# Peptides against a protein of PDB entry 5EIB: the designs that were tried, part 68

Target 1, 366 residues: chain A of PDB entry 5EIB
Amino acid sequence: VDLEPGTMDSVRSGPFGQIFRPDNFVFGQSGAGNNWAKGHYTEGAELVDSVLDVVRKESESCDCLQGFQLTHSLGGGTGSGMGTLLISKIREEYPDRIMNTFSVMPSPKVSDTVVEPYNATLSVHQLVENTDETYCIDNEALYDICFRTLKLTTPTYGDLNHLVSATMSGVTTCLRFPGQLNADLRKLAVNMVPFPRLHFFMPGFAPLTSRGSQQYRALTVPELTQQMFDSKNMMAACDPRHGRYLTVAAIFRGRMSMKEVDEQMLNVQNKNSSYFVEWIPNNVKTAVCDIPPRGLKMSATFIGNSTAIQELFKRISEQFTAMFRRKAFLHWYTGEGMDEMEFTEAESNMNDLVSEYQQYQDATAD
Target 2, 366 residues: chain A of PDB entry 5EIB as posed
Amino acid sequence: VDLEPGTMDSVRSGPFGQIFRPDNFVFGQSGAGNNWAKGHYTEGAELVDSVLDVVRKESESCDCLQGFQLTHSLGGGTGSGMGTLLISKIREEYPDRIMNTFSVMPSPKVSDTVVEPYNATLSVHQLVENTDETYSIDNEALYDICFRTLKLTTPTYGDLNHLVSATMSGVTTCLRFPGQLNADLRKLAVNMVPFPRLHFFMPGFAPLTSRGSQQYRALTVPELTQQMFDSKNMMAACDPRHGRYLTVAAIFRGRMSMKEVDEQMLNVQNKNSSYFVEWIPNNVKTAVCDIPPRGLKMSATFIGNSTAIQELFKRISEQFTAMFRRKAFLHWYTGEGMDEMEFTEAESNMNDLVSEYQQYQDATAD

## One batch from the design tools (peptide; made by RFdiffusion4, then SolubleMPNN)

Design b1_p12_5_s3 (from b1_p12_5, 4 letters changed)
Fold by OpenDDE base, seed 1:
Structure b1_p12_5_s3 (fold): chain B 366 residues (1-366), chain A 12 residues (1-12)
Amino acid sequence: as target 1 above (366 residues)
Amino acid sequence: TAAELQAEERAR
């Protein structure tokens, strides 16, 4: 789905364009112009029914519909505005199904789009209410990984998207292969989301290795485990050491000893026990899939529900507040039928979310 | 406490 034809044409002409049904390409002509309100109230609202018709058709063809997975950006107009409109409409029609998202967080390091903090804040407000699971994929973290860890001098969208694809492949492993922990979206939610609003995940992937160092690095279970819990490997720009893990899932892929995995996972928890809440017993789950990702002997994917994710929301909130106090660019949103109060409500809800994470960070068992 | 916070969240 897109409000621009050019992006859809790129997907269709790409290496995997033929895996999608032609009738499932739903697109507009005008785009959203990086405006959430165009995506949500005008251009996106004109297209949403056509998308819902396709969603219904595909849902009816499912033997067992678990839920929905949306991949979108929060900095743009289509992914943010129309994406959140779709989430709302799908949730209304399928209230008993899991809503999962891969939400790409904007960063000034990657994009010069000035209104991204508005689009992101308005989107987060919708995601808090209308999703059950949200993977926070932060362009700032992706850029930093590409630059610092992968030693790329000038990271491209291709480099960032490579990390996104590896992460998405990792976190969906248990859904795609039988006999794994968290084999369905509902089980994942039950294990990862102790509180309904606190459903934003920090993903991570290992191994991350620079091209120059790949030949010298042995992939071992200890190295994967250590790298997976390293703050530098988080796909959200947060330091887990500044918060506490509510829940964690680790997905190992490749031929390895389950015993060694369990030992290393126990060791990392014990070493980092101060960074876990003590009042959620058995809050770390581990899965091992014998099938490695393409081009690797083994990998590990991390899913963290951490109170440190408030750093990401604080960053967005600070940027939002700086513009909103000046009423900068608001006329572009209000001109599409949006109320100025929706900005204040979205800011308030995101600040409430930050406060909730902080309260649970400071909570004790007694 | 975590229990108190959880009770408050359920009441919202």
Scores: peptide ipSAE 0.056, ipTM 0.757, DockQ to the pose 0.030
Fold by OpenDDE base, seed 2:
Structure b1_p12_5_s3 (fold): chain B 366 residues (1-366), chain A 12 residues (1-12)
Amino acid sequence: as target 1 above (366 residues)
Amino acid sequence: TAAELQAEERAR
């Protein structure tokens, strides 16, 4: 789905364009112009019914519909505005299905789009209310990984998207291969989301190795375990040491000893016990899949529900507040039918979410 | 406490 035809043409002409049904390409002509309000109330609202018709058709063809997976950006107008409109409409029609998102967080290091803090804040407000699971994929963290860890001098969207694809492949492993922990979206939610509003995940991937160092790096279970808990490998620009983990899932892929995985996972928890809440028992889950990702002998994917995610929301909130106090570009949104109150409500809800994470961070066992 | 916060969350 896109409000511009050029994106759809790029997907169709790509190496995997033929795997999608032609009728499932739904697109507009005018685009959203990086405006959430165009995506949500005008251009996106004109297209949404055509998307819902396709969603219904595909849902009816499912033997067992678990839920929906949306991949979108929060900085742009289409992914943010139309994406959250779609989430709302799907939630209304399928209230008993899991809503899962891969939400790309904007960063000034990656994009010069001035209104991204507005689009992100308005989107987060919708995600808090209408999603069950949200993977926070932060363009700032992706850029830093590409530059510092992968030693790429000028990271491209292709380089960032490679990390996104590896992460998405990792977190969906248990859904795609039989006999795994968290084999469905609902089980994942039960294990990862102890409080309904606190459903934002910090993903991570290992190994992350520069092309020049790949030949010298041993892929071992201890190294994978150490790397996936390293803040430098988090796909969200948060330091887990500044918060506490509510829940964690680790997905190992490749031929390895389950005993060794369990030993290393126990060791990393014990070493980092101060960074876990003590009042959620058995809050770390581990899965091992014998099938490695393409091009690797083994990998580990990390999913963290950490109170440190508040650092990401605080960054967006600070950027939002700096613009909103000046009413900068606000007329672009109000001209599409939005009220200034919607901005204030979205800011308030995101600040409430930050406060909730802080309260659980500071909570003690009874 | 965590129990108090959980009780508040369930009451929403």
Scores: peptide ipSAE 0.061, ipTM 0.789, DockQ to the pose 0.029
Fold by OpenDDE base, seed 4:
Structure b1_p12_5_s3 (fold): chain B 366 residues (1-366), chain A 12 residues (1-12)
Amino acid sequence: as target 1 above (366 residues)
Amino acid sequence: TAAELQAEERAR
């Protein structure tokens, strides 16, 4: 789905373009112009029914529909505005199904689009209410990984998207291979989301490899475990040491000893026990899949529900406030039928979420 | 406490 045709043409002409049904390409002509309001109330609202018709058709063809998975950006107008509109509409029609998202957070390091903090804040407001599971894929973190870890002097969207694809492949491993932990979206939610609003995940991946520089490393389980819990491997620009883990899932891929994995996972938990809440017992789950990702002998994927995620939301909130206090660019949103009150409500809800994470971070056992 | 926060969450 897109509000412009060029993206669809790129997908269709791509290496895997033929895996998508032609009738499932739904697109507009004008785009959203990086405006959440165009995505949510005008251009996107004109297209949403056509998307919902496809969603219904595909849902009816499922033997056992678990839920929905959306991949979108929060900095743009289409992914943010229309994406959150779709989430809302799907939630209304399928209230008993899991809503899962891969939400790409904007960063000034990656994009010069000034209004991205508005689009992100308005989107987060919707995601708090209408999603069950949100993987926070932060362009800030992706850029820092590319620049600092992968030593790419000028990271490209191709480099960032390579990390995104590795992460998405990792977190979906248990859904794609039988007999794994969190084999369905609902089980994942039960294990990862102790409180409904606190459903934003910090993903991480090891080993980190750039596109075109894939090194076959002789990786070990201890090295994978250490890298997976390293803040430098997090796809969200948060330091887990500044918060506490509510829940963690670790997905190992490749031929390895389950015993060694369990030992290393226990060791990392014990070493970092101060960074876990004590009042959620058995809050770390581990899966091992014998099938490695393509081009690697083994990998580890991390999913963390951490109170440190508030650092991401604080960053967006600060950027939002810096513009909103000056009423900068608001006329582009109000001109599409938005009220300024919606900005204030979105900011308030995101700040409430930050406060909730902090309260649970500071909570003690009873 | 965690129980107090959980109670507040249920009351919301």
Scores: peptide ipSAE 0.099, ipTM 0.835, DockQ to the pose 0.029
Fold by OpenDDE base, seed 3:
Structure b1_p12_5_s3 (fold): chain B 366 residues (1-366), chain A 12 residues (1-12)
Amino acid sequence: as target 1 above (366 residues)
Amino acid sequence: TAAELQAEERAR
């Protein structure tokens, strides 16, 4: 789905373009112009019914529909505005199904689009209410990984997307291979989301490998475990040491000892016990899949529900507030039928979310 | 406490 036709042509011409049904390409002509309101109220609203028709058709063909996965950016108008509209509409029609998202958070290090804080804040407001699971893929973190860890002097979207694809492959491993922990979206939610609103995940991946620098590092289980819990490997720009993990899932891939994995996972929890809440028992889950990712012998993927994620939301909120106080570009949104109150509501809900994370961070066992 | 927060969450 897109509000621009050119993205559809890129997908069709890509190596996997033929796996999608032609009728499942739903696209507009005008784009959203990086405006959430165009995505949500005008251009996106004109297209949403056509998307829902496809969603219904595909859902009816499922033997056992678990839920939906959306991949979108929160900085752009289509992914943010139309994406959240779709989430809302799908949630209304399928209230008992899991809504999962891969939500790319904007960063000034990656894009000069000045209205990204608005689009992100308005999107987060929708995601808080209408998603069950959201992987926060932060362009700030991706950029920093590319620049600092991968030593890429000028990170490209291709470099960022490589990290995204590795992470997405990792977190979906349990869904794609039988007999794993969190083998369905609902089980993942039960294990990862102790509180319904606190469903924003910090993903991480090890080993971090650049395109072409597939250093065939035979990483060991200890090295994978250490890297997976390293703040530098987090795909969200927050430091886990500034918060507490509510829940964690670790997905190991490759031929390894389950015993060694369990030992290393226990060791890392014990070493970092201060960074876990003590009042959620068995809050770390581990899965091992014998099938490695392509080009690697072993990998580990991290999913953290951490109160440190509030740093990401605070960053967005600060950027939002700095623009909104000046009423900068508001007329672009209000001109599409959006009310100025929706900005204030979105800001308030995101600040409430930050406060909720802080409350649980400071909570003690009874 | 965590129990109090959980009780508040259930009341929403």
Scores: peptide ipSAE 0.082, ipTM 0.807, DockQ to the pose 0.029

Design b1_p12_5_s4 (from b1_p12_5, 6 letters changed)
Fold by OpenDDE base, seed 1:
Structure b1_p12_5_s4 (fold): chain B 366 residues (1-366), chain A 12 residues (1-12)
Amino acid sequence: as target 1 above (366 residues)
Amino acid sequence: MAEELQAQRRAR
């Protein structure tokens, strides 16, 4: 789905364009112009019914519909505005199904789009209410990984999207291969989301290795485990050491000893016990899939529900507030039928979410 | 908090 035809043509001409049904390409002509309100109230609202017709058709063809998975950006107009409109409409029609998202967070390090803080804040407001689980894929963290860890001097969208694709492949492993922990979206939500509003995950992937160092690196279970819990490997720009893990899932892929995985996972929990809440028993879940990812002997994918994710929301909120106090660009949104009050409501709900994470960070077992 | 967590997990 897109409000621009050019993105759809890129997908069709791509190496995997033939895996999608032609009738499942739903697109507009005008685009959203990086405006959430165009995506949500005007251009996106004109297209949403055509998307819902496709969603219904594909849902009816499912043997067992677990839920929905949306991949979108929060900085743009289409992914943010139309994406959240779709989530709302799908939630209304399928209230008993899991809503899962891969939400790409904007960063000034990656994009010069000035209105991204508005689009992100308005989107997060919708995601808090209408999703069951959201993977926060932060362009700031992806850029920093590419630059610092991968030693890329000038990270490209291709480099960032490679990390996104590896992470998405990792977190969906349990859904795609039988006999794993979190084998369905509902089990994942039960294990990962202790509180309904606190459903934002920090993903991570290992191994992350620079091209120059790949030949010298042995892939071992201890190294994967250590790297997976390293703050520098988080795909969300927050430091887990500034918060506490509510829940964690680790997905190992490749031929390895289950015993060694369990030992290393126990060791990393014990070493980092101060960064876990003590009042959630058995809050770390581990899965091992014998099938490695393409081009690797083994990998580990991390899913963290951490109170440190508030650093990401605080960053967006600070950027939002700095623009909103000046009423900068508000006429672009109000001109599409949006009320200025919705900005204040979205800001408030994001600040409430931050406060909720802080409350659970400071909570004791007593 | 542990009781509230258990109640929420049961509601899902």
Scores: peptide ipSAE 0.019, ipTM 0.557, DockQ to the pose 0.026
Fold by OpenDDE base, seed 2:
Structure b1_p12_5_s4 (fold): chain B 366 residues (1-366), chain A 12 residues (1-12)
Amino acid sequence: as target 1 above (366 residues)
Amino acid sequence: MAEELQAQRRAR
């Protein structure tokens, strides 16, 4: 789905264009112009029914519909505005299904789009209310990984998208292969989301490898375990040491000893016990899939529900507040039918979310 | 405290 035809043409002409049904390409002509309001109230609202018709058709063809997975950007107008409109409409029609998102957080290091803080804040407001699980994929963290860890002098969208694809492949492993922990979206939600509004995940991946790097150093289970808990391997620009983990899932892939994985996972928890909440028992889940990712002998994917994720929301909130106090570009949104109150409500809800994470960070067992 | 926070969320 896109409000621009050029994106669909690039996917259709790409190496995987033939895996999608032609009728499942739904697109507009005008685009959203990086405006959430165009995505949500005007251009996106004109296209949404045609998308819902496709969603219904594909849902009816499912033997067992678990839920929906949306991949979108929160900085752009289409992914943010139309993406959250779609989430709302799908949630209304399928209230008993899991809504899962891969939400790409904007960063000034990656994009010069000045209104991204508005689009992100308005989107986060919708995600808090209408999603069950949200993987926070932060362009700031992706850029920092590419630059600092992968030593790429000028990270490209291709480099960032490589990390995104590795992460998405990792977190969906249990859904794609039989006999795994968290084998469905609902089980993942039960294990990862102790409190309904606190459903934002910090993903991480090990080993971090660039496209075309032939020198795959064979990592060991101890090295994978250490790297996946390193803040430098997080796909969200948060330091886990500034917060506490509510829940963690670790997904190992490749031929390895389950015993060695369990020993290393216990060791890393004990070593980092101060960074876990003590009042949630058995809050770390581990899965091992014998099938490695393509091109690697083994990998580990991390999913953290951490109170440190508030650092990401605070960054967006600070950027939002600095623009909103100046009424910068508000006329672009109000001209599409938005009220200024929707901005204040979205800011308030995101600040409430930050406060909720802080309360659980400071909570003791007493 | 965790139980009180859960109770406050059920009341919203």
Scores: peptide ipSAE 0.020, ipTM 0.555, DockQ to the pose 0.031
Fold by OpenDDE base, seed 5:
Structure b1_p12_5_s4 (fold): chain B 366 residues (1-366), chain A 12 residues (1-12)
Amino acid sequence: as target 1 above (366 residues)
Amino acid sequence: MAEELQAQRRAR
């Protein structure tokens, strides 16, 4: 789905364009112009029914519908505005199904789009209410990984999207291969989300290795385990050491010893015990899939529900507040039928979410 | 907004 036709042509001409049905390409002509309100109330609202017709048709063809997975950007008007409209409409029609998102968070290091803090804040407000699980894929973290870890001098969207694809492949491993932990979206939500609003995940991937160092690096279970818990391997620009893990899932891929994985996972938890909440028993889950990712002998994917995710929301909130106090660009949103009150409500709900994460960070086992 | 953003995209 896109509000611009050229994106669909790029997907169709791509190496995997033939895996999608031609009738499942739904697109507009005008685009959202990086405006959330245009995506949500005008151009997106005109297209949403055509998307819902496709969603219904595909849902009816399922023998066992678990839920929905949306991949979108929160900085752009289509992914943010129309994406959250679609989430709302799908949730209204399928209230008993899991809503999962891969939400790409904006960063000034990657994009010069001045209104991204508005689009992100308005989107987060919708995601808090209408999703069951959200993978926070932060363009700031992706850029920093590309630059600092991968030693790319000028990171491209292709380089960032490679990390996104590796992360998505990692977190969906248990859904794609039988006999794994979190084999369905509902089990993932039950294991990862102890409180309904606190459903924003910090994903991570290992190994992350520069092209020049790949040939010299031995991949071992201890090394994968250490890197998976390293803040530098997180796909969200948050330091887990500034918060506490509510829940963790670790997904190992490749031929390895389950015993060695369990030993290393116990060691890393014990070493980092101060960064876990004490009042959630058995809050770390581990899976091992014998099928490695393409091009690697082994990998580990991390899913963290951490109170440190508040750093990401605080960054967006600070940028939002600095613009909103000046009433900068508000007329572009209000001109599409949006009320200024919706900005204040979205800011308030995101600040409440930050406060909730802080409350659970400070909570002790009485 | 759309025209300015389209102009910025055309200038990249």
Scores: peptide ipSAE 0.007, ipTM 0.377, DockQ to the pose 0.025; fails the geometry check
Fold by OpenDDE base, seed 4:
Structure b1_p12_5_s4 (fold): chain B 366 residues (1-366), chain A 12 residues (1-12)
Amino acid sequence: as target 1 above (366 residues)
Amino acid sequence: MAEELQAQRRAR
């Protein structure tokens, strides 16, 4: 789905374009112009029914519909505005199904689009209410990984999207291969989301290696385990040491000793015990899949539900507030039918979410 | 990762 036709042509002409049904390409002509309100109330609202018709048709063809997975950006107009409209409409029609998202958070390091903080804040407001599971894929973190860890002097969207694809492949491993922990979206939610609003995940992937260092690095279970818990490997620009893990899932892939995985996972938990809440028992889950990712002997994917995710929301909120106090570009949104109150409500709800994470961070076992 | 990731891109 896109509000621009050129994106669909790029997907269709791509190496995997033939895996998608032609009738499932739904697109507009005008785009959203990086405006959430165009995506949500005007251009996106004109297209949403055509998308819902396809969603219904594909849902009816499923033998066992678990839920929905959306991949979108929160900085743009289409992914943010139309994406959240679509989530709302699907949630209304399928209230008993899991809503899962891969939400790409904007960063000034990656994009010069000045209105991204508005689009992100308005989107987060919708995601808090209408999703069950949200993987926070932060362009800030992706850029920092590309630059610092991968030693790319000028990271491209291609380099960032590559990390995104590896992460998405990792977190979906248990859904794609039988006999794994969290084999369905609902079990993932039960294990990862102790409180309904606190459903924002910090994903991570290992190994992260620069081209020049790959030849010299032995992939081992201890190295994968250590790297997954390193703040520099988080796909969200948060330091887990500034918060507490509510829940963690680790997905190992490749031929390895399950005993060694369990030993290393226990060791890393014990080493980092101060960064876990003590009042959620058995809050770390581990899976091992014998099938490695393509091109790797082994990998590990991390999913963290941590109160440190508030650092990401605070960053967006600070950027939002700095712009909103000046009423900068508000006429672009109000001209599409939005009220200034919707901005204030979205900011308030995101600040409430930050306060909730802080409350659970400071909570002690009675 | 970048080469393994690029190998994943080339192999797609």
Scores: peptide ipSAE 0.000, ipTM 0.304, DockQ to the pose 0.014; fails the geometry check

